# Ledger of designs, part 225: peptides against a protein of PDB entry 5H65

Target 1, 294 residues: chain A of PDB entry 5H65
Amino acid sequence: QYLERTPLCAILKQKAPQQYRIRAKLRSYKPRRLFQSVKLHCPKCHLLQEVPHEGDLDIIFQDGATKTPDVKLQNTSLYDSKIWTTKNQKGRKVAVHFVKNNGILPLSNECLLLIEGGTLSEICKLSNKFNSVIPVRSGHEDLELLDLSAPFLIQGTIHHYGCKQCSSLRSIQNLNSLVDKTSWIPSSVAEALGIVPLQYVFVMTFTLDDGTGVLEAYLMDSDKFFQIPASEVLMDDDLQKSVDMIMDMFCPPGIKIDAYPWLECFIKSYNVTNGTDNQICYQIFDTTVAEDVI

## One batch from the design tools (peptide; made by RFdiffusion4, then SolubleMPNN)

Design b2_p28_3_s2 (from b2_p28_3, 9 letters changed)
Fold by OpenDDE base, seed 4:
Structure b2_p28_3_s2 (fold): chain B 294 residues (1-294), chain A 28 residues (1-28)
Amino acid sequence: as target 1 above (294 residues)
Amino acid sequence: SSAEKENEKRFKEYSKEVLEILGEDYSE
């Protein structure tokens, strides 16, 4: 889509909804800390929620470990199982189910693990050795996802979450519907298990100033704006640094705004009702920050 | 069968890998 550049002063006088192309300086932004800007968003119910902290996950997995794996659910056509018992910790049991492809275990980097009773640390280590890990528990007749408050899939360093509100969980045997059990795509796993996957998003508020006016624009973006996936940034220090560098470039600390680079972006206006008051808000969309700054 | 043998081989290997990750605190 092509739009002519519109000055902010003109935009501020117009009714919503409309789309604009703008060129402005980033006067300020919030939140200032990157980790506070990364949220989970449901594409269906549109609820925003915080990414769970390690401490929260520890509690969930500790609770899961109090339940004993059901021996009757071991070694199905879908997976081969092994159980280990801790020498301490009151004999905590860990069950690992190795998912087979066409009746044969795939290569380790292709293999999905289902785990009962594992700690967060153990699960994370396993996810680095194998393709991915699903935390599970023994249900009445089948293995089931442990808890949607925890990741339904850990692949490498990425934790994939599902929406509690929108998901209708199905048992683990539904993974049989996947033809290829060597390349585990999170969306495919989610679909098989009845999960509505949450999306990692950057959520920020930009104060934009082009010299004619000032407006606040909301940013909710997964991977376009920074060309960095929000899903990976929390687990990668280099990516975090890159985002910080980009923000510092557009909004350098200790420098006057007159020296700030220009940011070109698209914004859309929309109406918001707060009680009896109607106000116009703005959101950034379809925008990628450029390396070359004017 | 050859496939079954390969599966068993991998299962043993993967089990060993898991145990190594879990550490010495675990027993079979």
Scores: peptide ipSAE 0.654, ipTM 0.948, DockQ to the pose 0.868
Fold by OpenDDE base, seed 1:
Structure b2_p28_3_s2 (fold): chain B 294 residues (1-294), chain A 28 residues (1-28)
Amino acid sequence: as target 1 above (294 residues)
Amino acid sequence: SSAEKENEKRFKEYSKEVLEILGEDYSE
């Protein structure tokens, strides 16, 4: 629906909730570092959380590696298993379960691996060679997802995470419900395992100035604003450069705001109540900036 | 069966590939 442009000074005087089309300059934004702006968002409980760092994952997988794979859980109708032992004093064991499709192993690029005891580095290497990897552990009667603090699925360079609050984990044998065990669609895997998948989102605060007023607007967007998926940006240097370029274009360092380009966007106002204080906040929505930049 | 033979072949191949990725510090 068509919205006329409204000056910020007028918006600042109006009650929420309302939707506006604005034209303003990006005076500043936060966070300044891209990696800090990428978060994980639950579509159900709406919790925002940080994307785990490599160090965090290392700890999780190190802890997981302290557990010995249960030999009783190897070689089921769902998967064929192989176990390796390190030659070091610790004798760490790594179990890999190759998931079959209709009783037969698919091609490597179609094959899902379930891994016990692997390091992050090993898992990442394996995910590049095969279709995808699920970190697992030996449960009492079946393999189980290792930890929702780690990815439930690593496919290529993308780490898929699940919501701890909203997920009700089911054992690995529930992957049998998937008719096609070659494509490994993250949402399908999540559904089979009782996982509510988290969404990668850009989370930023823009300070907008159109000369009539100044307004802070919140941005939470997965792929529309930059036309770059938040899920891919952390693992792709070119995409990172693109985002940085866009932000530098709208908010160039070292020059006065008078020289900044105009940004057109949609914002919605909403009420936030904190005790007795009622505050109006603003959020950017349905806005794409990349088409004019690239 | 032929399917079983193919499965075994792939299993062996994939196992080898995994071992190569894991490195020489691992043994069967």
Scores: peptide ipSAE 0.654, ipTM 0.948, DockQ to the pose 0.842
Fold by OpenDDE base, seed 2:
Structure b2_p28_3_s2 (fold): chain B 294 residues (1-294), chain A 28 residues (1-28)
Amino acid sequence: as target 1 above (294 residues)
Amino acid sequence: SSAEKENEKRFKEYSKEVLEILGEDYSE
């Protein structure tokens, strides 16, 4: 869409909600650390959640490994199963279920693994060799998703998470509803299992200054603003460097704001009520920084 | 059937690959 550019001083005097096109300098932003800006967002309940740290996942999978796979749930029409036992004194068991397509195992790069008792490291290695991995546990009558605090699907280097609040989990056999058991599209898997998938988003607050006024604008974006997917940035050093370079370009450290480049973006105003106080807030939308003339 | 034979072949192959990833600390 196209809007006429409006100075910040004029915007600050207007009631919400409205949409604006602005040209301003990025005086400052928060958080300063990239890993702190990446969150998980639920499209239904709109809660923002932290991306679980590796340490958090280790704990979850360690706990999962304390439970023994149920032998009765092995080798169904959906999957072929094998169990391995560690040689150490703990005797941890790992069950791997290879999901079949029309009764036949697909190619390795098409094959989904269901895993009981695996460590994060093992699961990640397996997800690189096969199509994807779902951490599971033995339920009463069927395999079930291990924990929504962990990824429901690991595909390549991407961890897919579900919303605990909005999801109504169904057992693993519901994957039978998928006609094609070779592609393993995350949204399709989520739908089959009753999961509301969370979205990776960049969450930042920009302080914008055009010389006429200053306002704070909220950024919540998945892949448009930086033209970099939030879902991939945490696992790719080059993407991280790219985001950092972009931010340094617009807000260079050690330089006066007068020398900062101009940022063109769209912002929308909206009302927020805090008790009896009505506040107008601003959010960046439909903006790609790569399109800006510096 | 030929399909069943192929399935068994893949199962054995994939099991071997999994074991290799899990490492020497695991046994069948």
Scores: peptide ipSAE 0.657, ipTM 0.952, DockQ to the pose 0.831
Fold by OpenDDE base, seed 5:
Structure b2_p28_3_s2 (fold): chain B 294 residues (1-294), chain A 28 residues (1-28)
Amino acid sequence: as target 1 above (294 residues)
Amino acid sequence: SSAEKENEKRFKEYSKEVLEILGEDYSE
């Protein structure tokens, strides 16, 4: 893993693929807005997706709320069910299914809720109280996941998403395969339901300058670079501030680049073919900057 | 059974908690 430091001017002359250790200044980066830098990445098909906006989720859950829960699917060996009806003119119904562990409801903070017909706001409130919530709908013979465009699992403030392309959804009764129905590990839930979980990642482009040359390096990282999980940053103001502070430290506004701190990182080169043009690109890997900030 | 009684107790409790979260706009 040890690599000698190589100047950018030398790197720019070399063929790909290769790995380098560099020391450079962060001249600029994009996107500038943190929320734009957080994406969802599929580990199988490698597609990058935007994190759904609250408005998008509202639409999905509103649509789901137009469908009436099937009474025949209530109260199975897996869960106990309760249905409530709104007092408004629309008479929207919300069904909540409490998942049992070995035939008995676990403690509230360990109990998984399956929800039909809930709004985003209601679901979020419920997830804060009961920790784990899955938005579902009534299928033909079983409850099913509502929509992969929405979270398949909400735990507290964390939204877990699945890949539409790679997932082959299975019905809710497949949760029976989980021996322990109290911990609700996202990966286990995903596996049981045939979901390929998406990973939160920071996606950024750095313009690096060491005085000998300038190159752009791509960053795709979940939690190593900032030592902050991408999965948590959108819902935590303090974490957002921390990332912003780190970026401001390396690329301070209103200051000349000569005064910028040095960034040490690993980059790998790779070839990209765009039509008839062959281009060498660079990606940051195995790099932690947070340790350098302290 | 004791287990069934406990389950019933928890179900009632959790249902109440859900209703409290949903608010007064809901009825059983």
Scores: peptide ipSAE 0.664, ipTM 0.960, DockQ to the pose 0.830

Design b2_p28_3_s3 (from b2_p28_3, 9 letters changed)
Fold by OpenDDE base, seed 5:
Structure b2_p28_3_s3 (fold): chain B 294 residues (1-294), chain A 28 residues (1-28)
Amino acid sequence: as target 1 above (294 residues)
Amino acid sequence: SELEKLNKERFEEYSKEVLEILGPNYSE
């Protein structure tokens, strides 16, 4: 993991792939807005996706609410069910299925809820009271996950998403394969339901300058670079401020680059083919910058 | 059984909590 420092001018002359340790100033970065830098990454197909906005989720759950819960799917060995009806003219029904552990409901903070017909707001409120929530719909023979465009699991303030391309969804009764139905580990839930979970990642492009040369380096990192989980940053104002402060420290607005602090990091070069043109690109890896701020 | 009793109690409690969260626009 130890590498000698290499000036950017030397790196720019070398063939890829190679790994380097560099010391450079962050001339600029993109995107400038934090919420634009947080994306979902599939570890299997490696596609990057945008984190759905609240408005997107509202639409999905609104559509789900137009479906009527199937009475035949209520109260199985896996869960106990309750249905409520809105007082409005449409009479929207919400079904909540409380998942049991070894035939008995666990403590509320251990209990998973399966919800049909709930709004985003309601689901979020419920996820704060209970352990977690899975949005579901009534299938032909069993409850099914509502939509992979929405979270397959909401736990606290964290929305867990699955890859549409790589997932092969299984019905909700497959949760029976989980011996412990109290902890609800996202990866275990995903495995039981045939979901390939997406990973929250920071995605940024850094323009680095050490005085000898300038290069752009790509950053894709989940929690190491800032020592802040990408999965939590969008829902925590303090974490957002921390990331902003770190970026402002390395790339302060309104001052010349000569006054910028030095950033030490590891970068790897790799070849990219764009049509008939071959290009060498760079990616930041195994780098933590938060230690300089603490 | 004691387990059945406990389950029933928790179900009733949790149902009440859910209804409280859903709000006054909902009914059984």
Scores: peptide ipSAE 0.690, ipTM 0.968, DockQ to the pose 0.830
Fold by OpenDDE base, seed 1:
Structure b2_p28_3_s3 (fold): chain B 294 residues (1-294), chain A 28 residues (1-28)
Amino acid sequence: as target 1 above (294 residues)
Amino acid sequence: SELEKLNKERFEEYSKEVLEILGPNYSE
């Protein structure tokens, strides 16, 4: 639990793996742009992937909109359905399926929508009015999740993604296994549909300097380091500003490092082997900096 | 039944709300 402070010069001479408590200045960090530091992480296979851009999602939903909803899959015991058609020449159809709870539609803020053929903009607007939205497509015998490259669940402003590698998708009717069809907990939805949910994480590399030595430490954290959820930061300007302020505080532009504040961190060392080369790397863990900002 | 009535009412209401969000370029 308690670790004494160890100077970086001493740490750099020691073998891995070990845990350390350090006090150092943040000389630099990468990436500099917050958007680039937010990734999706699978807790099972540990793959990291980029958060899809809006443009990427537009393409996915555009492709989905080229498919016509199957009328045979409408109005089941699970959901009531309605279809709308665009007035343009394309005649795109959008099907919305309102998921029922115990045989009746719940309140709008409790209601899950399954959507076929909607655009990203439309889906986002709907997710703000109702509880959540799942983009779906008509399968052969049931509705199915549209694409794991897109969110499997949009709840408010949060896009929930699943791991393509670890997920084994099940049809929409498996939502019947959920006794409570009003809260729509992302993990429960994921479990019902055979999805391994990805986690939003901050991924950064810090260059730390305590005057005795310099080392690079890797940061992978969801909500502890900044006390700001990585899942919300991309959709909240105020949270983005907060993170930027924190980083600017520890690493102010145009100022000499001598004037930088001290950062206290926990780091762990680990071995990485690349062929014949053995490298020791460092990772930040169990560290919160938000309290130091006050 | 009363539940069926309630369900129908909510369906109609929600459908209207969806249409409002989708905009005038959509029709039933």
Scores: peptide ipSAE 0.690, ipTM 0.968, DockQ to the pose 0.835
Fold by OpenDDE base, seed 2:
Structure b2_p28_3_s3 (fold): chain B 294 residues (1-294), chain A 28 residues (1-28)
Amino acid sequence: as target 1 above (294 residues)
Amino acid sequence: SELEKLNKERFEEYSKEVLEILGPNYSE
């Protein structure tokens, strides 16, 4: 729990793995742009992935829209279905499946929509009106998740993603295993569909300097460091500004490092082998910025 | 039944809402 403060010069001489409490100035950090620092992390395979851009999603949903909804999969015990067709020359079809709870449609704010053929814009609008949306496609025997490259669940402004490597997708009818079909918890949905949900994380590299030494520390954090959820920051301008303000506070541009505030944080060292080269790396952990400013 | 009636009403309501969101370029 409690650790004595250790100067960086001493830490740099010690073998890994160890944990330290430090007091240092944030000389610099990377990446400088917030959108570049938000990643998706798999809790199982530990791979880091980029958050798909709007353009990426547009392509996926455009491709999905080329697939015609299968009429034989409409109106099951799980959901009631309706299909709309665009009036334009493309004649794109959108199928919306309203998921029922105990045979009855719940309130709109409780209702999950399964959507075939919708655009990103349409899906997002629908997710604001209803509880959540799952992009799906017609499989051979059942509806299936459209693509793990896209969100498996859109709830409000949050896009939930799954790990392609660790997930073993199951068909939509497996949502029947959920007793309560009014509160769509992302983890529960993921479990029912065989998805390993990815976690939004801030990923940054801090260059720390306490006057005795300099070291780089890796930050991978979901919501503790900034007290801001990485899952929400990309969709909220105010949260983005808050993160930027925090970083500017610790690393103010145009000011000498002597005037920087002190950052108290915990770091752990670990060994990394790159070929024949053995390197000691450092990672920030269990640190909250708001509480560690001196 | 009353439940079936309720379900039908909600379905019609939600369908209308979806159509409103999708916009005038859509038809049944």
Scores: peptide ipSAE 0.690, ipTM 0.968, DockQ to the pose 0.834
Fold by OpenDDE base, seed 4:
Structure b2_p28_3_s3 (fold): chain B 294 residues (1-294), chain A 28 residues (1-28)
Amino acid sequence: as target 1 above (294 residues)
Amino acid sequence: SELEKLNKERFEEYSKEVLEILGPNYSE
């Protein structure tokens, strides 16, 4: 898309909705801490949710660990099962179900694990050894997803979450609908289990200043703006450092704004009406970080 | 069958790997 550059002072006088190309300095941004800027977004209901903290997940999995795996649900055509008992912790049981492909277990790096009673730490360790892990519980007639407040799929260091509002959960045996049970694509798993997957997004508010005016623009982006996936940034120190470096570059601390680099981006205006209040807001879109220094 | 044998071998291997990850505080 080609748009002529428009000064902020002109934009501020125009009605919405419109699209603009701008060149401005990043006077300030919020939130300042990266972990606060990463959210989960539902593509259907559009609600934003906080990414659960490790402490939150610990509680969920601790609660799950208080339940006993149903022996009647072990060893189906879909999976082979093994159960272990802790020597301490009141004999907590952990059940691991190894999902088969075409009737036999695939290679370990291709194998999906269904786990009952595991701790977050254990689940994470397992997800690093095998392809992926789904936390489950014993239902009345089948294994079921443990809780949508926890990841429905852990693949490596990536936690995949589903929307509680939009999902209609189906039992684990619905994984049979997947022809290939060696490549566990999150979207395919979600579809099989009736889950609407949430999307990791960066959510930030930029205060932009081009010398003619000041404008606040909303950023909601998954991987384009920073060229860094929001889904990976929380689990990778190097990616976090990269984002911090980018933000420090555009908005260096202790330096006057006159020395800031110019940020080129696209913004769109839109109307927000709340009762009698009408406001024009702005959102950054289709933008990869780019700067020039004059 | 050969497939059954392979499946059994993998199951035993994977079970061992899981146990190693879980640690010495677990038993069958």
Scores: peptide ipSAE 0.690, ipTM 0.968, DockQ to the pose 0.861

Design b2_p28_3_s4 (from b2_p28_3 with E2A E8K K9E T15S T17E H26Y F27S)
Fold by OpenDDE base, seed 5:
Structure b2_p28_3_s4 (fold): chain B 294 residues (1-294), chain A 28 residues (1-28)
Amino acid sequence: as target 1 above (294 residues)
Amino acid sequence: SAAEKLNKERFEEYSEEVLEILGPDYSE
């Protein structure tokens, strides 16, 4: 899109909602830590939530491991099953269900695993050898997703989460609706299981200053702003460094703002009601800064 | 059938791989 550049001083005087193209310096931003800026966003209810930490997942999977796999749910037309037991006194059982495609197990890199009783570490290791992993539990009549507080799908190093509020979970046998059981597209899996997938997003607040005025604009973006997927950044050191470099470029530490580079971006204003108070807020949209860095 | 044979072979192979990942603390 194309808009004429508008100075911040003029924007600050105008009513919302409106869209603007601006050129400003990034005086400051928050949060400063990258991992704090990555959130999960529901496209349906628009709730933002934190990405679960490993510790959180450990607890969930530990709890799941206390449950015994139901032998009656093993070896269906959808999957072939194997159960292992730990040699320690606790006797934890792990059930792995290998999902078949048209009655035949696909290649390992195409194969989806359904896992009961596995630890996070084990699940992650398995997800590196096979296509993907779904943590599950034994339901009354079928396997079911373990917990939406944990990933519904682990594919490589990416954890896919679903919205607890908006999802209406269906049993694992609903994966039968997928004609091709080798690609395991997250959105397709989510649809089959009644999950509203959450979107990884960067959430940041920028303080912008063009010399005529100062305003705060928040950023909620999945992959356009940095041209780096928010879904991958937490698990990739190089991507993290890239984002840090971009932010350091626009807001270099220890340097006065007069020497900061100019940032061009689009912002939209909107009205926010807080009790009896009405205020105008700003959001960055349809903006990429990576081209200036690369 | 050939399909059944292939499936069995893959199942055995994948099971072994899983066990290797799980480690020596696991058994059937």
Scores: peptide ipSAE 0.700, ipTM 0.970, DockQ to the pose 0.839
Fold by OpenDDE base, seed 3:
Structure b2_p28_3_s4 (fold): chain B 294 residues (1-294), chain A 28 residues (1-28)
Amino acid sequence: as target 1 above (294 residues)
Amino acid sequence: SAAEKLNKERFEEYSEEVLEILGPDYSE
């Protein structure tokens, strides 16, 4: 992967595709808000999606809670079930199904919950107490995933989403295919349920300037660039602050670009066709920002 | 069996924990 450093002015004159090592200053970047830069990416169809906001999830789970759990689907070989009813006038019901491992409930930190109904807040609290939670609904013959617009798996503070385009959902009993029902690896759960998991990615556009030229480079990275997982950043204030600090370091506000630190990174050029027009674009790859900018 | 007993105990424990999280607005 060794590449000689190439000035931007030279890169701008070359045809794509090519790979380069560069040293440039981050003149500017977009979007400026971190939460706007975190997206969901499908590794199969490559579509980018917005991470659902809390308000969006509230609506989904509120709607889900209007459905009554089917008593016939409770207490299978896979799970033991309990139902609670609200005391309010609506009489909303929440069904929790505790998934067993070889016929026995595992330890709480190993136990997967399937939940019908419940608010986002309740589900999140449960996911912190137990291993993970899958929001489900009663289907015709089995429990089914509630909605791919919501997380298919909530594990700790991590919300795992699936691609609507690429997924072919299977009923919850397909979790039986998992030999180990204690670890609940997201990818394994996804596979069992026919879900193509989406990946959290940082999506940014960097305007890079090395004094010889200026180019825009696209950043789509999950955890390498910042050494911070995109999947965790939205739920962790400290991680958010860290990313902000990194960006402020490379692009400090109120300071002239001459005083900006140098960013060393790899970029690759590629062709994009817009009708009959050919455009060369650039993407940052295999780059980790240094802990200390030299 | 011992396994059944353990399962029952955990089910009761977990159910109690869930109810605690759901709060006083819920009942069995």
Scores: peptide ipSAE 0.701, ipTM 0.971, DockQ to the pose 0.850
Fold by OpenDDE base, seed 2:
Structure b2_p28_3_s4 (fold): chain B 294 residues (1-294), chain A 28 residues (1-28)
Amino acid sequence: as target 1 above (294 residues)
Amino acid sequence: SAAEKLNKERFEEYSEEVLEILGPDYSE
């Protein structure tokens, strides 16, 4: 994986595809706000999606709460069920299904909950007490995932999403295929339910300048570049501050580029065809930024 | 059986915990 360092002026003259090691200054980057840089990426169809906002999720769960849980689907070999009803005029019902391991409920921190009719707030609170939560609805013959526009799995503060285009959803009873129903691994849950999990990624465009030339490089990275998982950053203020500090270090506001630190990274060139137009683009890969100034 | 008893105990405990989280506006 060793590459000789190449100046940007030389890279700009070469055809794609190629890989390079570069040393350049980060003149600027977009978007400037971190929350705008976090996206969901499908590893299969490669579509980029926005991370749903709380408001979006509220609507989905409100709609779900208007549906009545099917009594026939309660208390199977897979789970034990309980239903609660609100005392208000609407009489909203919440059904919680506690997933068993070999016929016995595991410890609370190991237990998966399937929830019908809960609000986002309630679901989040439950996910902090128990291992994980899956929002579900009553299907014709079995419980089904509520909606792929919402998380298919909430574990702690992490929301796991699936690709609507690539997933072929299976009913909840397919969780029976999991031998261990105490350690709920997102990828295993996704596989059992026919979900193609989306990956949280940082998406940014860097303008790089080494004094010989300037080029734009695309960054799409999940956890390597910042050594911070994109999946956790939106829900952790300290992680957000860390990313901001790193970006401010390489691209400090209010000072000239001559004073910027050098960034060492790997970039790959690739061809993009838009109609009759051919363009060479660049992407950062296999790069971890240093936490100290070089 | 011992397993059934344990399961029942945990179910009751977890149900109570869920109700506490949902709040006083909910009832069985």
Scores: peptide ipSAE 0.700, ipTM 0.971, DockQ to the pose 0.830
Fold by OpenDDE base, seed 4:
Structure b2_p28_3_s4 (fold): chain B 294 residues (1-294), chain A 28 residues (1-28)
Amino acid sequence: as target 1 above (294 residues)
Amino acid sequence: SAAEKLNKERFEEYSEEVLEILGPDYSE
């Protein structure tokens, strides 16, 4: 993609929609805290949601643990099951269902676990030993996904979430539709279970200034802008530090804007209608952070 | 069958691994 650089003053005078290449300084940005900028985005309904905090998940799994696994749902053609009981937690039961591939359990790093009654800590530990974990509950005739407020799939340190609005949940036996039950691609799992997967995105508002004009540009990006996946940043301190360093580099504290580095990026204008009021807004797209110091 | 045997072995192995993760406070 090639576009000639356009000064902000010219852009501000033009009708939308249009695409531009710009060179501007990052005067300021919101939100200032990284954890506030990471959201979940639905590709279908386009709603933005907050990433659940650990405390929120703890509550969900605690509530789930109050439900007793249904013995009638154990050991199907899809999975082999085992139940454990804790001695010091009021007899809390944990049911683990090991999903088979063509009737045989795959290797541990290929094996999907369905878990009833597990804590967040236990689930996370299990997801590190096995391929992935789906929190489930006993439904009427089959296992069901526990709650879309919690991850539908935990794979390593990645929590995969689904859209409550757009998803039409199907029972766990629909995983049978997956020919290969060893890879557990999140999108495939989601499709089988009727889930519209949410996407981790960085959401920020940049105030850009090139000396000719000032405009606000909206950033919604998964992994291109920082070259860091939004899906991983919350679970990795080093990645968080990297993002912070990048932002500090472009918008250093205690220094005048004249000394700021130049940011090269693409923005697109679009019309927003609020009743009778029309407004032109701008969004950053197809951009990896790059600086050009004069 | 060989397949059944393998499945059983893995089930037992994985069950032990799960129990190790759950901790000593758990039992069958």
Scores: peptide ipSAE 0.701, ipTM 0.971, DockQ to the pose 0.879

